# Peptides against a protein of PDB entry 2AKA, part 83

Target 1, 299 residues: chain A of PDB entry 2AKA
Amino acid sequence: MEDLIPLVNRLQDAFSAIGQNADLDLPQIAVVGGQSAGKSSVLENFVGRDFLPRGSGIVTRRPLVLQLVNSTTEYAEFLHCKGKKFTDFEEVRLEIEAETDRVTGTNKGISPVPINLRVYSPHVLNLTLVDLPGMTKVPVGDQPPDIEFQIRDMLMQFVTKENCLILAVSPANSDLANSDALKIAKEVDPQGQRTIGVITKLDLMDEGTDARDVLENKLLPLRRGYIGVVNRSQKDIDGKKDITAALAAERKFFLSHPSYRHLADRMGTPYLQKVLNQQLTNHIRDTLPGLRNKLQSQL

## One batch from the design tools (peptide; made by RFdiffusion4, then SolubleMPNN)

Design b2_p16_6_s1 (from b2_p16_6, 10 letters changed)
Fold by OpenDDE base, seed 1:
Structure b2_p16_6_s1 (fold): chain B 299 residues (1-299), chain A 16 residues (1-16)
Amino acid sequence: as target 1 above (299 residues)
Amino acid sequence: SQQEQLQAILAELDQL
């Protein structure tokens, strides 16, 4: 079963080379959420490296197909520059920025054309995620006034597909009823069959408040449930706090918090990685017969 | 070719 994710990665790469990725209902996980919801921080915590673009406003402006592959070595490869191995993850960040700007120009517009990044690491489970632009209501810089709708339309190209699982990233320090991630997920998955909830910023909640009812799947039930995570603060990121140290602090947070202690073994970034690997593997297995038949009919 | 790559992947799918 561990080989199913790499097999679908090869399909993704084959179809990406023709620009047809939007037309194939490949089994995948799309990551959705408002700007600053913590999407990119969750992905970096999986790799244990700072490698995603950072800044104010819309940072992710193209879909990023992030293929994590368990390996004895640590390096990254882009589909658009085959044969170049990146061992410095700062260079990976710079390449994402450069390749984004090459297609979108300087106006900070968006493009539906994916960037395909494969990361080999001994610290990851096999997992493929599509990081999508953060939902926003406010155009920044030279962005068109309809940028909110352009982002929404781009997200809909992924999340409306039946074989797309949705990783809905919501901050706990905001009203969950107003979560952009859960709103879009509910629109395309009204029964909550394809949606996995991630609750970030649990450490930033007001004193005397907690997200226990959400994490226990009692407030807004999802069939696949919710997983709480604690990301590095902006101060920790700016201070270059090590991700390994942040993961230890996350574990300590859940174990020491009165409202979350009983859930601690089903919370945190390592547990989220494991669940996503299992969910994606099972989802691929369930979709493979239909995918095989579709592929055979196209050859 | 793209078609050859897809055929190779299909052959692997048939072995699973």
Scores: peptide ipSAE 0.285, ipTM 0.868, DockQ to the pose 0.612
Fold by OpenDDE base, seed 5:
Structure b2_p16_6_s1 (fold): chain B 299 residues (1-299), chain A 16 residues (1-16)
Amino acid sequence: as target 1 above (299 residues)
Amino acid sequence: SQQEQLQAILAELDQL
């Protein structure tokens, strides 16, 4: 059985090349969350490489279509520079920054035009994610005063689509009831059918507090549930701490924590990857008949 | 052409 995710990736690339946001509701996972919620760290942990822009404020300023493809080789390719293979992931980061700045300028503005990045790796499962700009309330630098609304409008273009799954990334060290990710998810998915919760920063919670009720799906129930992850600290990122070591530390965190030990086999980045691969594959399968009919009607 | 690519993908979809 051909992998359904690579098939949809070919469709996604074909549509991206047409420049028509063809009204084709492609099965995809949009990643949403506030600034500093840990979205970029989750994505880098999937690849096992540092490759996303870093900084204060809005890091992602264009949608990043991240296509992870299991392969015997490790390299990246951009749709905008076909035929160039990137084996240095620092060069991938620089290309994202350069291509972002080419379209948005130096004012830290946003653009709805996606960057399409494919990563081949033996360390990934087939998975396509759309990383979206982090929700913010406060403009930084030369950002327009309405940047909050521009980001929301951009997110709504993705998350309102019926075939869009929502990866809602929320930090545990903040009030979950005030999570920007869960708020937008609840607005467009009131029944919680399309939303997967990711809880980051579990290691940064106050002593004597935990997110057990959230992770057990008791506080804000989602049909697809919640998965806790532990990302590298900013100090660890700046110090170039190895992601493999961070994933081992994440596993140790869940196994050793009194509130999370019983959930440890359903937590962490490797489990999240498996769940997302399975959910995306199943979602593609369920949507394929409708997608086929729509495609055929456009030919 | 983009249409040929879409047709090829549709043909793949029809085989599933």
Scores: peptide ipSAE 0.209, ipTM 0.818, DockQ to the pose 0.490
Fold by OpenDDE base, seed 4:
Structure b2_p16_6_s1 (fold): chain B 299 residues (1-299), chain A 16 residues (1-16)
Amino acid sequence: as target 1 above (299 residues)
Amino acid sequence: SQQEQLQAILAELDQL
């Protein structure tokens, strides 16, 4: 099978090096969601490592182009520090923080300039995601009072692009009608053609409640459907609970839950990763003719 | 060069 995702990764790297917003609408998946929706946990569960910044408030302050590459070896590389291989994912986290602070300063400001991170791992499928800052309504620390709008404007630079798929991450323990992820997705994709729904925190729903109707695509239909996931609790993260053990617990959750057992084979992080790989691959294939023509016009 | 990289990618795209 032609490695279409790696081909687009080379395009992303080439365009990131120009520093000019090359008007190339690259086929990509943008990850959107409110603060604490579980976006970072979903991405870390794909890698099987803790490597994203943590904390209260806005943690992701620059777009993170996360290029997952299936490999026999496990290491990370940044585009801004070519030739340095990171094998300690704590150092990866520290580099993201340092590179973010280098551009934004210490005031917890944001920048639209992406960080490009490639992760080689035997535990990943080929997949590229753009992690975007979490939507917020309340400035924290020294953030400007208009930070909500700055984040929205940054997100809109990605999600308005025709070739951008949207991974909308929403917590199940909050009113889905109020989901920031689904709101922004509906604004730019009113027909639900580009949006994939992820429902987190299914394990944190009140007793006697479930998200079955959402996961069955009956409440807020998306063409690409919804996938439920169970992330590690904050206690599990702080306790450095192994992600592999968390993925086993997630599988057990879906299989044992009366409302979700019939969906269990179409739920969880491994299934999500597979679906995203397939969706991105197909989307690249469909966009290649247009991409080729645009590329040729820029040479 | 960046142009060479883009040309190489374009050549790969033309072979698909």
Scores: peptide ipSAE 0.255, ipTM 0.850, DockQ to the pose 0.520; fails the geometry check
Fold by OpenDDE base, seed 3:
Structure b2_p16_6_s1 (fold): chain B 299 residues (1-299), chain A 16 residues (1-16)
Amino acid sequence: as target 1 above (299 residues)
Amino acid sequence: SQQEQLQAILAELDQL
C-alpha cells in the first residue's frame, strides 16, 4: 500500500519535467487556507524541521509539491536541482525562496509553476501535499491589485480536479463561517466529499470558547471530518522552540482540555499525518484504474 | 523521452 504514493510521485516528477502538470488529474492533496491560517506550520510539523519561507503577506507564492518519503536518512532534494542533497533545512528554505524569486521576480508576484521538493525522513509517513499560496484580499508591497484573484485562479487549477483532495486549513480563533479555506472547498466540493478540515490555533481561542462542534463534525459537516492541531506560536518559532517539544505540548493540550479530551486520540499533528497518508493511499487506489486508462490514451 | 517515461510508468502501473 505504501508503494502507491511513491508511484504517484514518479508520475508527478515525470509530468513536471514535461511541463504538462496541468493536464493530469493526479490523486493529490492540495493545501488551502488564508494567510496566517497555519498551513506552513502544519507542514513543518510533519517534517519536524523549519524549512518553509517565513514573513509577512504571501509567503508561498508558487505551488510547493511536498513529497514526504519515509527513510532511514534525513535529507531533501529538489527536482530543479537534481543530485544535490540538502541536509540543512535552512538551505532548503533559502532554495525555495531563491527558486521562487527566480520565476516571480522581486515584485512578490505569484507563479503557477510548482516547486517539487522531496523530503526523506525517519519522522514522516509517505505523503504528498501541494502547498498553495495563502488566500488574501490585501496586496502587499508591489503585488498587483488583483492578487486575490490571481491566487484564487491558481488554487482553482488544483482544487477543481476530481482527484484532488483538499486540506482546508482554518484557524479556530477566527469565525469559521468566514474561513477562506472552507469557502473555496465548499465552492468546488459542495457535498464535502474531497475536503479534510484542519483546525489550527485551538490554543488561541478566547477563554470559555471552543471548537468542539466543529471538530465533532456537527457545525459544517465534511465526509472526511476535521482534525484539530496546535502549532508553534510565532514567538515559539522565533525562539527556535523544538518541534518535538511542540508536538508533546499539542498532545498535552488536547488531553487536558475539557472540550477536546474525548477527541484527543483523533487530534494532533501525528494523527493528521496518519490520516492523510491513509486517505491519500486509498484515494490513489480508487483512482488508479482511471489514471491508467488516461495515461494509456495519451500514448 | 516523454514517451519512454510514460511507458515506464505504465509498466509500473501494470505490475500493481
Scores: peptide ipSAE 0.225, ipTM 0.837, DockQ to the pose 0.510

Design b2_p16_6_s2 (from b2_p16_6, 10 letters changed)
Fold by OpenDDE base, seed 1:
Structure b2_p16_6_s2 (fold): chain B 299 residues (1-299), chain A 16 residues (1-16)
Amino acid sequence: as target 1 above (299 residues)
Amino acid sequence: SLQEKIQEILEELDKL
């Protein structure tokens, strides 16, 4: 079972090379959330590197197929730059920005054409995620007035697929009933069968408030439950705080918090990685008979 | 070709 994720990665690469990636119901995890919900920080915490575009407004403007592969070496590869190995993750960030701008132009528009990035690292579990543009209601700069609808339409191309799992990222310091991630997930997965909840910004909640009921799956039940994480603050990111140190601080946060200490072993970024690896592996296994039949029909 | 890649993947699936 350990090789199922790499196998699907090869399928993703093969279909992406012919421009048909969006039309295939491959077993995958789509990452959804509002702008500034903490999606990029969660993904960077998995890798232990700063490598995603940063800024205000819409940062992710194309789907990013992020393929994490456990390896003895650390490097990244893009499908659009075959044979080039990136060992500097700042260069990875710059390549994402350049490739995004090449397709979308200078108007900060969006494109449904994915970027395929593979990261080899000793610090990751095998895991593939599709990072999607953050949901927004307010166009910024030269963005078209209908950018909200363009983003929604792009997200729907992924999350409506039956074999798509949904990683719904919501900040705890906002009303979860108004979470863009949970709203879109409920629209396409009303029974909560395909959705995994991630709760960020638990450290930024008002004093005397907590997300215990959400994390215990009592408020808005999902079959696959919720996992809380603590990301680096913007100050920590700007100060280039080490992600390894941030993960230790995250563990300390859950252990020391009266509302979360009893959940601490089922919280945090390392636990989230394990759960996602297991969920994706199991999901691939369950979908494999149907996928095999579909592939055979294309020969 | 895409068909060749699909065939290779199917052969690997048969070994799992």
Scores: peptide ipSAE 0.326, ipTM 0.878, DockQ to the pose 0.513; fails the geometry check
Fold by OpenDDE base, seed 3:
Structure b2_p16_6_s2 (fold): chain B 299 residues (1-299), chain A 16 residues (1-16)
Amino acid sequence: as target 1 above (299 residues)
Amino acid sequence: SLQEKIQEILEELDKL
């Protein structure tokens, strides 16, 4: 069973190499959320490295197929530069930026063409995620006025697929009823069958408020539930705060918070990673018969 | 080729 995710990764790579990514409803997890919802921080916390572009506005401008592979060694590889091993994750960030700019230009435009990044690490579980551009309502810089719709259309190419699970990332310090992530998830998954909720910024909620009802799946029920996480602050990121220390602080947060203590064993980034690995593995298993038939028809 | 890769994957799937 542990080999199912790598098997699907090989399929993803094969189809990406020929530009036919859209033709196969491969079992995958698409990451959706508004700008600054904390998506990039969640992904970096899985790897334990700073490697994603940072900045104001739309940071992710192309889909990033992030393939995490448990390994005794730590390095990254891009599908677009085969044979190059990246051991410096700052160089990984720079390559993502360069490859993004190569396709989108300097106008901060978007492209639906994925970047395929594989990260080998002893600190990860086997997991593949598709990081998608953050939803926005306000164009920044030279972005077209319709950038919101362009992003939405791009997201819809992924999240409308039946075999796509949706990791909906929402900040707790904003009205969850207005969550862009949960709205798009509800549109394409009205019964909440494919959606996993992630609640970020729990540490930034006003004193006397909490997201307990959400995390207990009582406010906006999802079949797959919600997992709360605490990411590094922007100050901590800029200060290059160690992710391991941040994960320890996250654990302490949940254990010490009166509203979350009883949920602490089902919260935090390590638990989220485990759940996603399990959910994806099970989802691949469930979709294998259909996938096999589809693959056979392509021969 | 893509077809060869698909075939290899199908063979692996058959072993599961």
Scores: peptide ipSAE 0.316, ipTM 0.875, DockQ to the pose 0.531
Fold by OpenDDE base, seed 4:
Structure b2_p16_6_s2 (fold): chain B 299 residues (1-299), chain A 16 residues (1-16)
Amino acid sequence: as target 1 above (299 residues)
Amino acid sequence: SLQEKIQEILEELDKL
């Protein structure tokens, strides 16, 4: 069972190479969230490196198929530039930006064509995620006035697929009932069968408030539950605060917080990574019979 | 070819 995620990665790469990614309902996890929900920070915390584009507005403008592979070595590879190993994750960021701009141009438009990035690291579990553009209502720069709908349509191409799990990333310091991530998840998964909730910014909640009821799965129940995380602040990111130190601070946060202490062993980025690995592995196993039949029909 | 890759993957799936 340990090799199921790498096996699906090979399928993803094979179909991406021929431009047919959209037609295959491969078992995958799509990451959805509003702008500034902390989505990119969650992914970077898995890798332990800063490697995603940063900035104001829409940062992710193409789907990013992020394939994490546990390895003794640390490096990244892109499907579009095979054979080039990236050991500097700043160069990874620059390549994502360059490859995005190559397809979308300089107008900060979006494209549904995925970027395929594989990261080998001793610090990751085998896990594949599809990072999607952040939901927004306000065009920035030269973006078309309908950019909100373009993003929504792009997200729907992924999250409507039956074999797509949804990682819904919502900030705790905003009204969770109005979470863009949970709204879109509820639209395509009304029974909450495919959705995993991630609650960010728990450290930024007003004093005397907490997200305990959400994290205990009592407010907006999901079959797969919720996991709280604490990401680095923008100041910490700009200051290049070490992710390892941030993960230690996250653990301390949950252990010391009166409302979350009892949940601390089921919270935080390391636990989230473990849960996602397990859920994806199990999901692949459950979908394999159908996938096999579909693959056979394409031969 | 894509077909060859699919075939290889199917063969690996058969071994699981």
Scores: peptide ipSAE 0.313, ipTM 0.874, DockQ to the pose 0.668; fails the geometry check
Fold by OpenDDE base, seed 5:
Structure b2_p16_6_s2 (fold): chain B 299 residues (1-299), chain A 16 residues (1-16)
Amino acid sequence: as target 1 above (299 residues)
Amino acid sequence: SLQEKIQEILEELDKL
């Protein structure tokens, strides 16, 4: 069976190119979480490159449609600058920042207009994610006082769609009952049918505490379950710690931790990537008949 | 055109 993810990528590109927020409920995964929840780090760990904007406050200010494509070569392409191949991922980061600022200005405002980025790599599985702005309560810089509402509204445009899967990213070192990601997911997916939980910062939990019950899907059950990951620290990111080394450290963390060792085969970034690839593929397959009918009705 | 792209995609879907 042909890879279904590239097919949906072509659809996404087609709709983005026409500027129509096509009311088409395309099968996709929206990434949601509070500021500093570790969303960007998860995405960078999939690619194995530093390429996303970093900083304090709201860093992602436009939806980023990240299309990962398994390829023999490594490069990135933007839909807004077709034909330019980026092999330096620092240039990718700079382009995201520049394209964001072009639309939003320098006031750190947000825009609902997506950036479409395709990354070809031998180190990725086919996977498309929509990275969304981090939920915040506090405006930074020249952000409008209602920025929280604007972000929420933007997120709702994605996560309310029936064919949208939700990757809910929550830090383990915070009260999960108060997780912004899980709250919004529960609001739009009360039965937990569309939500995949990601638990970050497991390495930053207080001594004598663990997230075992969450990861075992016992505390806040999701049909699609939870996957724990360990990202680089901010210090490690600033120090340009190698992602490959970080992934090895993540594996070691799960294998050596008394509370997580028994789950280690179903934890970590590589496993998360596999699960997301499989779930997205299956989800596309399940939604294709309906999608076909919708497309046909537009001719 | 959008219609052409939709048609192309439908043709691809028909091959599945």
Scores: peptide ipSAE 0.258, ipTM 0.865, DockQ to the pose 0.462

Design b2_p16_6_s3 (from b2_p16_6, 11 letters changed)
Fold by OpenDDE base, seed 4:
Structure b2_p16_6_s3 (fold): chain B 299 residues (1-299), chain A 16 residues (1-16)
Amino acid sequence: as target 1 above (299 residues)
Amino acid sequence: SLQQEIEELLAELDKL
């Protein structure tokens, strides 16, 4: 069976080259969540490299179309600089920052124009994600006072599309009923048909509390369920803790935790990556007849 | 061209 994800990647690249005027609802997964919810850490854990911008406030300021491709080699390529292979993932981070600043300027503004990044790695499954700006209520620097609404409007351009799956990233150490990710997902997907829940920061919950009811899909039911993950702490990131070691610690966390041990085989970053690969592949297959008709209409 | 790319993709889709 031909890899359906690479086929859709070719479509994404072709339409990105023409600009936003292509009203093509491509099958994709949009990543949504509040600032500091752990979105960037989840994506970096898939690659096994530090390569996303970090900092205080709004870090992601343009949509990042992240195309993961399983390969025997490890390197990255940008659509805006074709033919340049990046093997240093720090250079990948710097290129994202430079390309973001080129369009948005220095005022920490946002732009709806995507950056297209392809990562080849033996450590990834074929998977395409659209990383979106983190939801915030607080403008920083020279950001306009309505930045919250600008971010919301940008997210809505993606998550309202019928063929868009939603990866809703929520921290467990905050009230999940107040999760920005789950709120926006519920607004555009009220029946929970397109939403996959990710619960981060399970290791940062108060002693004697757990997210078992959420992870068992009992509190806020989603058809596609919830997957818990444990990301590196900010101290671990600053200390350059290896992601492979962090994934081993995540596995140990779930296996040893009294509330999560029975779920451990359906938790963690490697399981999340497998589920997303399978769900995206199946979603593409289900949308192929409609996609073909849309492509034909663009000729 | 974009049209050629779309035609190639459609041809691949037709093989599925």
Scores: peptide ipSAE 0.242, ipTM 0.831, DockQ to the pose 0.525
Fold by OpenDDE base, seed 1:
Structure b2_p16_6_s3 (fold): chain B 299 residues (1-299), chain A 16 residues (1-16)
Amino acid sequence: as target 1 above (299 residues)
Amino acid sequence: SLQQEIEELLAELDKL
């Protein structure tokens, strides 16, 4: 069963090479959320490296198919530059930026054409995620006035697929009822069958407030529940705070917080990785009979 | 070819 995620990764790569990725209902997890909801920080915390583009506004402008593979060695590979191994994760970030700009041009436009990045690491579980552009209502720079709708349409290409699980990333320091992630998830998954909630910025909530009811799945129930995480602050990122140290601080946060202590073993980035690995593996297994039939029909 | 890759993947799926 541990080999199911790598098997689907090979399918993803094969179909990406022919430009058919958007049309395939492959078992996958799409990551959705508003701008600055913490999506990229969650993904970087899985790898333990700073490798995603950073900035204000729309940073992710193409889907990023992030394939995490447990390995004895640490390196990254892009599908668009086969045979080049990246061991410097700053170079990985630069390649994502360059490849994004190559397709979208200088006007900060978006493209539905994925970037496929595989990361081999001893510190990851096998996991594939599709990082999607952050939902926004405000065009920046030379972005078209309808950029909100362009992003939405791009997200819908992924999240409407029946075999797509949705990782809905919402910040705790904003009204969850207004979460862009949960709104789009509810539109395409009204029964909450395909959606996994991630609650970020729990450390940034106002004093005397907590997200306990959300994390206990009592406020907005999802079948797959919610997992709280604590990402590095922008100050921590700018200060080059080590991700390993941040993960220790996250554990301490949940253990020491009166509202979350009882949930601490079912919270945090390491637990999220484990849950996503298990859920994706199980989801692949459940979809395999249908996938096999579809593949056979294409021969 | 894509067909060869699909055939190889199907063969791997059959081993599961």
Scores: peptide ipSAE 0.244, ipTM 0.834, DockQ to the pose 0.479
Fold by OpenDDE base, seed 5:
Structure b2_p16_6_s3 (fold): chain B 299 residues (1-299), chain A 16 residues (1-16)
Amino acid sequence: as target 1 above (299 residues)
Amino acid sequence: SLQQEIEELLAELDKL
């Protein structure tokens, strides 16, 4: 079963190389959420490295197919620059920025053309995620006035696919009933069959409030449930706070919080990574018969 | 080639 994710990665690479990535409904997890919902922080916490572009507004401007591969060595590779091994994750960040700007220009526009990044690490489980641009309502800088709709249209290309799982990232310190992530997920997955909820910023909730009912799957039930995480603050990121220390603090948060202590073993980034690996593996297995037929039709 | 890759992948799928 551990080999199913790498198998699909090979398919993704093959189809990406021919520009047909959007046409094949491959088993995948699309990451959706509003700007500043904490998507990039979740992904970086999986890798244990700072490697994603940072800033205000739309940071992810192209889909990022992030292929995590468990390995004895730590390095990254891009599909667009085959054979180059990146061991410095700051160089990975710079390459994402450069490759994004190469296609979109400097106007902070978006492009539907994916960046394909593979990260080998001893600290990851096999997992493929498609990081998508954060949903926004307000253009920043020289972004086009219709940027909200461009982002939505881009997201819809992924999340409408039947074999796409949806990682819906919502901040707890905002009204979850108004979560952009949960709204788009409900639009394309009204029965909540393909959606996994991630609740970030649990540490930033007002004193005397909690997200217990959400995390217990009682408020807005999803078949695949919710997982709470605690990410580094922007101050911690800017201060280069170690991700390992942040993961320890996350564990401590759940264990010490009166509302979450009983859930602590089913919360946090390491548990989320495990769940996503299992969910993706199982989803691949369930889709294999259909995938085989589709592949045969391409011969 | 893409065709060869697909054939290889199909062969791997058939082993599962």
Scores: peptide ipSAE 0.242, ipTM 0.838, DockQ to the pose 0.477
Fold by OpenDDE base, seed 3:
Formats: C-alpha cells, structure tokens, sequence
Structure b2_p16_6_s3 (fold): chain B 299 residues (1-299), chain A 16 residues (1-16)
C-alpha cells in the first residue's frame, strides 16, 4: 500500500511528457487559496526548505506539481530538465522562476502548463500536491485586468475533476465565511466530500477570538475535516528562522493555547502531512479500478 | 514507449 503514490507519480510523469495529463483525471490534491493565505509556506514546511517563489501578489503563476518522495538523500529534479539534480533549494526556486518566465514572459501573466518538480528528502512522506495560483480580485503591475478570471478558470481545470481532492487553505485572521478557498471548494464539491480544510495564521487572530469551532468541524463541516497550522511569519522568514524551529514553535502554540490544547495532537504541519499521505493513498486505492479501465482503453 | 510503460504499470497494479 505504501507504493501507490510513487506508482501514480510514474503515471503523472509519463502523461505530462506527452501533454495528456488533463484527460486521465489522475488522483491528486489541488492546493487552493487566496493570495497570502499561506499555501507556499505550508508546502515549504513539508520539505523543510525555502524553495518556492516569494513576494507580494501572485507568486505562483503556473501549476506546480510537487511530488514529495521519502528518500535517504535530499535533492530535487524537474521533469523539464531530466538528469539535473538540485541540492541547493535556492537554485530550485530560481529554476521555478526562470521556467515560469520562459512560458509567461515578463508581464507576470499566468499559464495553465504545469511545472513538474520532484523532491527527494528524508524529511517528507510520499505525497503529491498541485500548487495553484492564489486567487486575487485586484490586478497588480502589468497583469491583465481579467487576471481574477484567468486564475479562476485555471483552478477550475483541476478542481472540477472528480478524482481531485481539494486542499482549501484559509487564513484564520479573515472571515472564513468569505474564504475564497472554501467558496471555490463549495462550488465544485457542494457536499464537502473531497475538500480538506487548512486553517493558517491562527497565531494572528484578534485577542479574545479563536477558530475552535472551525477546527472542531462545527462551523462549516467538511467530511475530511480541518487541520490548523502555524507558518513562519514574514518577520521570521526575514530573520532566517529555520523551518525546524518553526515546527517546534507550532507545536508549542497548539499545546499552550487554551482553545486548541485539546486538539493539539490533530493539528500542525507534521499531522497535516500524515493525514494527506493517508488520504491520498486511500483515494488512489479507491480510484484505481476506474483508472485501470481508462489506461487499458488507451492501449 | 508510453504503451510499454502503461503495460508495466498495469502489471504492477495487478500485483496489489
């Protein structure tokens, strides 16, 4: 059972190489959320490295198929530059930026063409995620005035697929009823069957407020529930706080918070990674009969 | 070939 994610990764690579990824409806997890919701920070916390583009506004401009593979060695590989092993994760960040700009040009446009990145690490569980551009309502810089709709249309190409699980990332310091992530998830998954809620910025909530009811799955129930996480602040990132120290601080946050202490063993980045690995593995197993039939029809 | 890779993957799936 532990080998199902690597097996699907081989299929993803094979179909990406021929441009047919859209037709197979492969079991995957799409990551959705508004700009600055903390999506990139969640993914970097899984790897334990800074490797994603950072900045204000739309940072992710192409889908990033992120394949995490547990390994004794640590390195990254891109599908578009086979045979090159990256051991410096800053070079991984630069390659994502360069490959994005190669396709979109310098106007900060978006493209639906995925970047495929595999990361081998002793610090990860086997897990594949599709990082998607952050939803925005306001064009910045040279972005086209319809950028909101372009992003939405791109997201819909992934999240409308029946075999796509949705990791809906919402900040706790904003009204969750207005969460762009939960809105798009509700549109395509009205019964909440394929949506996993992630609540970020729990450490930035106003005094006297908490997200307990959300995290207990009482406010906006999802079948797959909610997991709270605490990412590094921009100050922590600028101060070069390492991810290991951030994960320890996250654990301390949940254990010490009166509203979250009773949930602490079902919160935080390590628990989220475990849950996603298990849910993806089970989802692959459930979809395998249909996938096998589709693959056989292509032969 | 892609076909061979699919056949190999199907054979692996059949062992599960």
Amino acid sequence: as target 1 above (299 residues)
Amino acid sequence: SLQQEIEELLAELDKL
Scores: peptide ipSAE 0.245, ipTM 0.835, DockQ to the pose 0.453

